# Peptides against a protein of PDB entry 3S8F: the designs that were tried, part 113

Target 1, 157 residues: chain A of PDB entry 3S8F
Amino acid sequence: VLTLFVAVPSLMTAFTVAASLEFAGRLRGGRGLFGWIRALPWDNPAFVAPVLGLLGFIPGGAGGIVNASFTLDYVVHNTAWVPGHFHLQVASLVTLTAMGSLYWLLPNLTGKPISDAQRRLGLAVVWLWFLGMMIMAVGLHWAGLLNVPRRAYIAQV
Target 2, 166 residues: chain B of PDB entry 3S8F
Amino acid sequence: DEHKAHKAILAYEKGWLAFSLAMLFVFIALIAYTLATHTAGVIPAGKLERVDPTTVRQEGPWADPAQAVVQTGPNQYTVYVLAFAFGYQPNPIEVPQGAEIVFKITSPDVIHGFHVEGTNINVEVLPGEVSTVRYTFKRPGEYRIICNQYCGLGHQNMFGTIVVKE

## One batch from the design tools (peptide; made by RFdiffusion4, then SolubleMPNN)

Design b2_p15_5_s3 (from b2_p15_5, 10 letters changed)
Fold by OpenDDE base, seed 3:
Structure b2_p15_5_s3 (fold): chain B 157 residues (1-157), chain C 166 residues (1-166), chain A 15 residues (1-15)
Amino acid sequence: as target 1 above (157 residues)
Amino acid sequence: as target 2 above (166 residues)
Amino acid sequence: ELAPSLKEFLRTSLE
């Protein structure tokens, strides 16, 4: 029970970021419960990438609570579930944040803004990456619940 | 203007923090619900038991694979299993259908996995520690044991078999 | 036996 309190600082951090996004969206003219989301700069891959990472982090974080639970971890430990969790946390949030940072960093380092073509390509890359990661993660979690083992090339299912 | 903006940010933060706290309780409630409704198939863990990995092959209940299956009751058996680089002993493990089987699993070398296909048996095996798993095989046939913890160059080929006889 | 359909998986997961 006390182990779950480790999630409190993480939740505080995550939802502080969410608060910042809401504030930013409202500053950009968004109104209502959901209008602020639409007002965010979805045409910028430097923004879209880390936000998609955050979206992947939500189920990953929930999975973290599962993995930290003694009884529930017994069900999922060393199954395909675990790689599924990792791909949401590392290969989605961390990787997409790195990609987004790159789209911001390179123009600033070179002093040259990215072209419209490069921007569109960047958007395609991060959305396709996110889509692929979500498909893979769902598959891995599902396979894990079906007792597909981790670190094995064969499975009963 | 700056003060007004900061005040607005704080208001949003308070709302999201309240939401985060609510979600924390939701997650705890979901865990509690899962424990209350989905515990029928959970194999309880045994007490911590230690063994000397340097002598486990020479003396004790794991030393002779021919004596690994011990009948402890009319329909109860204890099976002393070694997971080693790179296999299991005894192999195959022969047990009767419908009997309650207590697996006592340990390792003489490195950490291995003990994952039995078709069952919910899935434990890590640590040198110096005895893993205890209780299971009753309802169906006769062969059940494959898979090592799901990396243990060296032969990890991918480390398999065992449990043969359940009628 | 250990490979239910996606539909069955979703159904049981939501119960």
Scores: peptide ipSAE 0.023, ipTM 0.798, DockQ to the pose 0.147
Fold by OpenDDE base, seed 2:
Structure b2_p15_5_s3 (fold): chain B 157 residues (1-157), chain C 166 residues (1-166), chain A 15 residues (1-15)
Amino acid sequence: as target 1 above (157 residues)
Amino acid sequence: as target 2 above (166 residues)
Amino acid sequence: ELAPSLKEFLRTSLE
């Protein structure tokens, strides 16, 4: 009950962030239903990282509702599903947000802008990280549904 | 200009909130659908039952592994299982194929897991509480019990076996 | 230039 209660304001917050992104994109010249997305600063790792984190948070959040459901939790509890959920929430959202924050914070603290090479490397790191996390998350959730146990090095599947 | 910006932001927020609400209902519907279509193999939760973990090894139905399997009716058995650091008792657990098995699982020491491979049996075992799981093995053979809750240095080697006989 | 109302928002979004 508590988790589901928290899910509502969390969803509201998430969609408010999305609204802010749409507003920003439209201010940058984006038009139409999806044009505002293209107008966002995808060349900046400080932007890309947390946005990718948010994208990973979508299935993770949905999974959180599943995990909080009594009947469904019976299926997924202490299986590979759970670490899959964690990796989406922590290793994707939190980690990517932290990465993005560093790309903003360090230049501001040092007073030195990042080089173009550093920027490109940052973009590569963030995208590759996201890709890897999505692959792993899908695998873990899939394995979990196949009843692969958590905290075990072997499985009869 | 600032006023216009605020109004614009509000409009976008309203739109996304409406979308949010719609998605909420979609998710609820999906959960409901899943629950409605997933009716086979559901193991109901047992009633809360308490035991003294300090005496469970010495007295009661868990004390003697030779008497752990109790026939309670025609093709019905109750199996009293101890999960401990680091194994299960009895081991192996021998039960007939096709029989309705009620597992009564508890722990004398710390929290353990009871995950039976090849089945949907997957419960945590708490000292002082009895976990109850009902299952019918349709196929004969060996089913491995795995501890999926960290319970100490020997956790990774904590295994048991259920032998289902024809 | 930006849509100040929900109606204008919807109109702009669908264009």
Scores: peptide ipSAE 0.012, ipTM 0.754, DockQ to the pose 0.013
Fold by OpenDDE base, seed 1:
Structure b2_p15_5_s3 (fold): chain B 157 residues (1-157), chain C 166 residues (1-166), chain A 15 residues (1-15)
Amino acid sequence: as target 1 above (157 residues)
Amino acid sequence: as target 2 above (166 residues)
Amino acid sequence: ELAPSLKEFLRTSLE
């Protein structure tokens, strides 16, 4: 039980970001319980990428709590579950955030603006990346629950 | 107005914090439920047992693989297993069906894994520590032991076998 | 036409 309290700071941080998004969405004209989401700037890959990363981080964070639990960790430890968790946390959140940041960094470093075509391509890349990561993550978690071992090329199941 | 905006932001943050706390309690509840209803799948941790990895091959219960399987009682055995780079000993491990087996697993070199397919046996093996796992094989046959912790160049080929005899 | 700065991002996102 006490182990779960370790997650409190992370949850607080995550949901304060969500709060900021809701506030921003509502300022942009979003209404209702979920209408603010549509009002966010989904046409900007610099925004979409890290937000998608955050979305992937949600189940990953929940999994982190599981992994940190002494009893539940016995079920998932050193199974495919663990790399599934990692790919949500690193390959989704961190990587997508980095990808999004490039839409700021590269134009500023080169002095060249981003074309509309590049913007659209960036959006496609980010969404496809997210989709692929989610598919892989679900697969890895599922395999882990089926007791597929981590760091092994064979499995009985 | 800056003040009004600040208050609004705080209100949203408060709401989301409440949600975060609610989720925390949900997770706690799920853990509690799992522990209450699925205890059979959870092996309690035993007391930490230590061993000298530098001498474990030369002396003690792990030294002779031919004597690794020790009957400790009626239908009860202790099996002293070494996980090493890159294999297990004894290999195969032969145990009778239906017997309560206590595996005492350690390593003379680096950290290894001990994952037995078809079972819930899945532990890390640390040099200097003894991993203890209790299991009863209900079905005869061969059970593959897989190293699921990276241990070097031959990690991917590190396998063992448990043979359960009728 | 350059990628927006943090300030610009916040401005446009909060409008």
Scores: peptide ipSAE 0.000, ipTM 0.781, DockQ to the pose 0.011
Fold by OpenDDE base, seed 4:
Structure b2_p15_5_s3 (fold): chain B 157 residues (1-157), chain C 166 residues (1-166), chain A 15 residues (1-15)
Amino acid sequence: as target 1 above (157 residues)
Amino acid sequence: as target 2 above (166 residues)
Amino acid sequence: ELAPSLKEFLRTSLE
């Protein structure tokens, strides 16, 4: 199946991004196998948002492999599984990346730095968005596996 | 500065590459598990069959709903189903329990869905193409058909029924 | 013209 080969460049991209994050964390003083993660700028919503998007993209990417599989797609196609996948890819990764970009872009465009209160609010927004999206995505995927149809307001289960 | 950073980043790529490869195998394993647990009745790819959507209502096996169910063998039937805006024909679809049913589904207008609750029947129906699904109903009763592909203003109310007789 | 580049975004975001 040629379509499944898309997983290769996707994973290559993923580990490259991860390597960049590790390097950044280590430059910021992080040490050890996982200490570099803590050293990343988790107090900056412009950073946190896209990173959370990437984290959501991981299970979404795994689902993408499933959706791209001929046999498995038959099972999940046009069920609630598909919206679950979309919410991870578009409503999580793309949206959170956009949010993060705005947290950086707006201060630069206006020349006005964000206040500490705005920063904290931004962090709360992106974390809550991520959490809610993960819950929703898990629910949709689970419903899809239970054969709940997509684009229907009622279901047997 | 950027060059030095790139060199340093490369030092970590080996580990992450190994991790990515490991994850690839994990994903394959998960796919295999999902396949084993959820796809006991996978339908293989069928032959491409075409039909003229502009004439399918006037001539051919889909034209008369009273003749939509055709016995092709002692315990085998072919059911010619139209998915249209906004319903299914015939409706209800009556088939005997335990018989092998071959559904031949097409559309005279736009793309629809054909999702039969309580079964693994779930296909898209494209105008100009014939979707073929083989299924044997083991339990008698009513099975609801749901359109799971947006097809217009009446999409949300587009339902059909399969009645399985003892 | 007035918007910083992607490179600048990455630099400032990782500070």
Scores: peptide ipSAE 0.000, ipTM 0.770, DockQ to the pose 0.011

Design b2_p15_5_s4 (from b2_p15_5, 10 letters changed)
Fold by OpenDDE base, seed 1:
Structure b2_p15_5_s4 (fold): chain B 157 residues (1-157), chain C 166 residues (1-166), chain A 15 residues (1-15)
Amino acid sequence: as target 1 above (157 residues)
Amino acid sequence: as target 2 above (166 residues)
Amino acid sequence: MLAPSLRAFLEESLA
């Protein structure tokens, strides 16, 4: 149980980011318990991408606690569960953050703003990416719980 | 002003931190509940047993596959298994149905996996260490052993079989 | 080999 407290710094960081988002949303005119979410700039792929990455990181973080638990890791270790965890952490958070950063960085480096068409395409890309990652991650976690082995092309199930 | 803004930020952070801590306790509680109610599927950590991977093929209980299955008591067996690049020894492993089997698994070369389909047997096998797994096969038949740890060019073809006899 | 599990996943997810 004591070893599970290693998750405290990560959770503190994650929810500090959430606090920053709440503050930003409220500065943009959002009110109430959830009104600040709607006030965030959801029309900007540079914002949407890393936020979606963060959303994928939440279940990934919970899975991290499972993976770090000696007793529970016995169930999930070297099963499809582990790749599922990785795809949430790397292919979701890191990759979407990189995508979002690109949408911010390229206009700044070139001195040219992205077109409206490029913006809309960017939004479509990051949302579709997120959706695909969530489906795959859920599938991999499910397969892992069914004892599908990692690093094998065959399974009994 | 800046002071008012800082106070607001701190209030939001405090709220989210409280939520974070609450969620942490929920996760811990769920883990504790799972362990308390599902203890039958959890194998406790045993004593660390070590072997010399450079001699394990030449001497000791892993050296002769014909002597790998040892009866240790009434309806109790110990099976000394080698996981190597790229297979298992002995292969097949033949054990009786309903017997308590203690697998003693080690590797002479690199890290391998020992995943037995249809069972909860799933361990990594490290050179120089002995993995110990206790299991009772309730159903006769063939159980496939899968290497689920990358071990080289032939990893994808590394399989074994446990034959459970009536 | 993964088809039954995948099917079960899809059925449950789409239900």
Scores: peptide ipSAE 0.024, ipTM 0.793, DockQ to the pose 0.051; fails the geometry check
Fold by OpenDDE base, seed 2:
Structure b2_p15_5_s4 (fold): chain B 157 residues (1-157), chain C 166 residues (1-166), chain A 15 residues (1-15)
Amino acid sequence: as target 1 above (157 residues)
Amino acid sequence: as target 2 above (166 residues)
Amino acid sequence: MLAPSLRAFLEESLA
């Protein structure tokens, strides 16, 4: 009950953020159902990182609902599924948001803009991080559904 | 200008909120379906059995490993299992193939896991509480019990075996 | 469509 209670405002917040992104994209000249996405500032790591975090949060959030389900939790509890969920939430959303925040914060604190080389490197880091996290998350969730136990060095598969 | 921006934001919010609500209903429906069709392994809160972890080794059905497997009816058994630092008792657990087995699992010390490979048996074992799991082994052989809850320095080596006999 | 453990769980739960 508590998790589901938290899930409702969390979903509302997430979709409000999405609405803000759509608005911003359309203000930047994006048109159509998906054109606003292309119009967003994908050349800025301070933007890309949190957005990728949000993308990782979608399956992670869905997993949270699964984990809160009594019968479904029986399947996934204390399996590799759980670390997969945590890594999506913490190492994807939280970490990428923190990375993005740093790309904004450091230039403002130092009074110096980041160089083009630093910007490009930042984009590479964020995208590679996201890719690695998605590979790991898919692997852990898959292993969990195969009943690979959490906190064990051996498994039946 | 500000008014136009406000209206635009509201329009997008309404659309995304509608989508949000739709997704919420999908998730609720999936959960409801799962709950309606799958009740096995779920112990109602009202049936929580408690024991004294300080005496469970000395008195009661968990005290003697040789008497841990109790036949309760035709092709029905209750197995009283202790999960402890760092192993399971009895070990091995011997049960007949095709019999309905009720595992009554508790701990004399700390929280442990009871995960039986090749089965859907996966429960946490708390001192002072009895975990109850029903299962029927359809295939003979050895099934490994793994502790999947950190329980101390020897956690990684905490294993047991269920032997299913023909 | 279903992972092996989930499928097994469903089969065992519905049996």
Scores: peptide ipSAE 0.048, ipTM 0.780, DockQ to the pose 0.393; fails the geometry check
Fold by OpenDDE base, seed 5:
Parts: C-alpha cells; sequence; structure tokens
Structure b2_p15_5_s4 (fold): chain B 157 residues (1-157), chain C 166 residues (1-166), chain A 15 residues (1-15)
C-alpha cells in the first residue's frame, strides 16, 4: 500500500523531469515527437549521468510495483531479484545522479571548467557504469526469476 | 519572455502528466489482473499463529525432533520445524513422496529464512510466530533448505535437508 | 530452471 502510494508522486516527478527535458531539447532546436531527445547535450557527462540514471530507474520503478504486489512478490521475494531492483535504484539512479552532480558542481565551485579530455573520460565512465549496471541488474533479475536465493552463496541453478 | 516560456513548459507538462496517469492505470490494471487470475503456485498465508520462542525448545510440538513429523491423515503430515542459529531441526526432514506436507516453522532465537530449493517454498521465520506452508513433493530425493535471511555469523552455513522417500 | 511460481504464473497468464 505504501509503495503504491509513493509511486504516484514518483511518477509525477519523473515525468515532470521528462517534460523539462523535452522543453530543453526543443529550445536547442529539436523538432518532432522525438527530435528533441537528440538535441539534448549528450556531450556533457553532467547531463548524461543523471539521464542514464533516470533510464535505469524506469525498470527499477516498475520492479518496485512488482515487489509491492502480493502475488508477484511471492515469486521474487528474497531472491536475487531484490538486489537487482536495489542496484537499479541506488547504484544506477542515485549513483549516476551523484556522479552527474559532481561533474557540474566541481567546475562551478572551483571556477575551472573541465578539459575536453576530462569531459570525454567522464562520458566514458558514465556510459560504462550504466552499461555495467544494466548487465548486473538484468542478470540479478533473471537469476531471481530462476529462484536464486538472496543472501546465499549457493543456488540450485 | 518568461511568461511565454512558462506557458510552453506547462503544455509539455500536461502532456507528460497525461501519459503518466495513463501508465499508472496500466500498472494498476496489471496488478489487478495478476491478483484476479494468479492462484496456482502461490502458497496462501495461513492462520496467524503465535508461540513463545523462549519455551518452544522445551515443550510443545517442536521440542522433540524425533516427533516432529506427525501423520495427520492418510497421506497427510505435519512437520514441526525449528529454524535456529544455525540450522534446522529435524535434519533431515523425512517425508513420503506424494504426501501433503504442512510445515509449521518457527524460530527460538532470531529471524531466519526457509527456502527449499526446487520448490516454491520460501518463507521468513519469525520468533514468536508460526509460518505455515503446505506442499506436496512429487519427486523423491533430497531438497536443500537454505536460510535466505541474514541471521548472524553462521548464516552462510545454515542448511537443512528434506528427504523425500518413495 | 524457472521458479515454480513464475512458471505457474506464466502458464496461467498465457492460457
Amino acid sequence: as target 1 above (157 residues)
Amino acid sequence: as target 2 above (166 residues)
Amino acid sequence: MLAPSLRAFLEESLA
């Protein structure tokens, strides 16, 4: 009940952010239904990181609803599914948002912009992190569905 | 123009909010569908039963592992299982193939898990409460019980065995 | 090996 209740404001927040992104993309010259996405500053790790976090949060959020469902939770509870969900929420969204925040905050606080090399490295780090996290998350969710237990070093499968 | 920009933002927000609401209804519908249709393989919660964890080892149906398996009817058994730091009793649990087994599981100490590999039996065991799980083993053999709830230093080594006899 | 509950769910949902 509580999770479902929290889902409402979370969705509102998520799609408000999406609206802001659309507006920003359109201001940057993006047109059409999806053209605004391409117009976003994908060359800036401070932007890319939190956006990737949000993307990871989508399946994580859906998973939260699953976990809150009595019948579905029976399938996934205390399996590897649960840490999979956690990694999407914490290690993806929260961590990437933190990373992105640092890429924005540090240059602004120091008054020194990041070099092009640092920018490129930042992009690489963020994308690799996201990719790795998605692989891990998919693996954990899959393992959970195969009844791999949580908090155990051994499994039948 | 700040006002113009504001109005533009609101227009996009309205669209996304509409989408958000639509998705919310989809999710709710999916949950409702699942609740309405899914029955097989789900072990329903039994009656809430309480026990005193401080005396469960000394008296009552959990006190003697040798008497833990009770035949309650033709091809029906109740098994009184203790999950404790760090193991299960009785161990092994011996039951016949094809029999309906009602597990009554409790803990004398801390919270444990009771996850039986190869089955859908997966419950948490709380001190002071009795977890009831009903299952019929269709295949003979050994089924490992795993504690999937952290319970202390010996958690990782906390295993039990169910032996299903032909 | 899929979890029995998941298998059951899928079978019921797809039937």
Scores: peptide ipSAE 0.029, ipTM 0.766, DockQ to the pose 0.375
Fold by OpenDDE base, seed 3:
Structure b2_p15_5_s4 (fold): chain B 157 residues (1-157), chain C 166 residues (1-166), chain A 15 residues (1-15)
Amino acid sequence: as target 1 above (157 residues)
Amino acid sequence: as target 2 above (166 residues)
Amino acid sequence: MLAPSLRAFLEESLA
C-alpha cells in the first residue's frame, strides 16, 4: 500500500496536464464532455506527438503499479511484459515528447516555419509511430502473460 | 479576464485531482482483490541465504552435480543448481513426477536467470545468494530452463533441461 | 488452446 503512494505525485501531474488540455480545448470552442478534445490542435505534430505519448503512458503507468507490486511482479518479471512496459513509458511518452519538441524547436531556432508538406509528414510520422508502438506494446504484454521470457530468442507457447 | 481564467483552471485541476485520488483507491482495491483471490500459486520470498561464490564449485552441496538431487523426504527433494556462464549444473536435472522439489539455485560468476518453461518458476540468480523455489511437476517430460538475464556473450545459448520421470 | 505456461499458471493459481 505504501508503495502505491509513490504514484500520487505522478498522477497529480498527469491529471494537471489533462486539466490544462481540457481548459485549452474549451478556450478553443470545445463544448460538452468530449467536445473540448476535438477542439485541440490535432493538425500540429508538435501537439499531437506528446499527447499520443501521454495516451500511451496511461496503460504504462498502470503497468508500473503492477511491476511495483511484489506478488504481481513475480508473474511478469523478466518476461516480455517488462519490455512492453518500457516501450510505453520511454519509447512512447519520452520519444514522442522529444519528437513533438523538435517539431516546435526547429522552426523556432531556424526562424523558418514548417511547410504544409512537412507538417503533414510530421503528423504521419507521429501517428504511425504511436500505432506501431501500441501494437508492439500490446503484443509484448500479451507475450509476457504467456510467460515468454525477456532476453531470449526462444519460447514455448 | 486572467483572474477568471485562473479560477477556471483551478476548478478543472481540482476535479481531475479528485478523479486521480479515486483511481488510486480503485487500484489499491484491485491489488487487494488480486492478492485475496489469486495468491495460491505465488511462491513466497524465502529467507535470504548466502553462499561464497568463490568456493561454491569446490565445496558444499553445489560442488558435485552427481549429488545435486537430494531426497529429503518420501516425496520431497532438494536440487542444488548452479547457473554459470554459460549453462546449468546439473544438466539434465532429473526429478520424479509428483514430488515436491525445492530448487536451491546460486551462481559462481555473474547474475543469471532461471526460467523454467511450462512452469511459474522464474527467478534471478545472484552470486553470493541462494534462490529458493518450490515446485511440484504434475506432468512428466522435459522442461527447458532459460536464462532470461543477460550474462555475457554466450547468454543466448544458455539452456538447461529438467527431466520429470514418471 | 492456452499456452502451456499460462495453463500451468492458471491451474496453480486456482488450486
Scores: peptide ipSAE 0.029, ipTM 0.802, DockQ to the pose 0.394

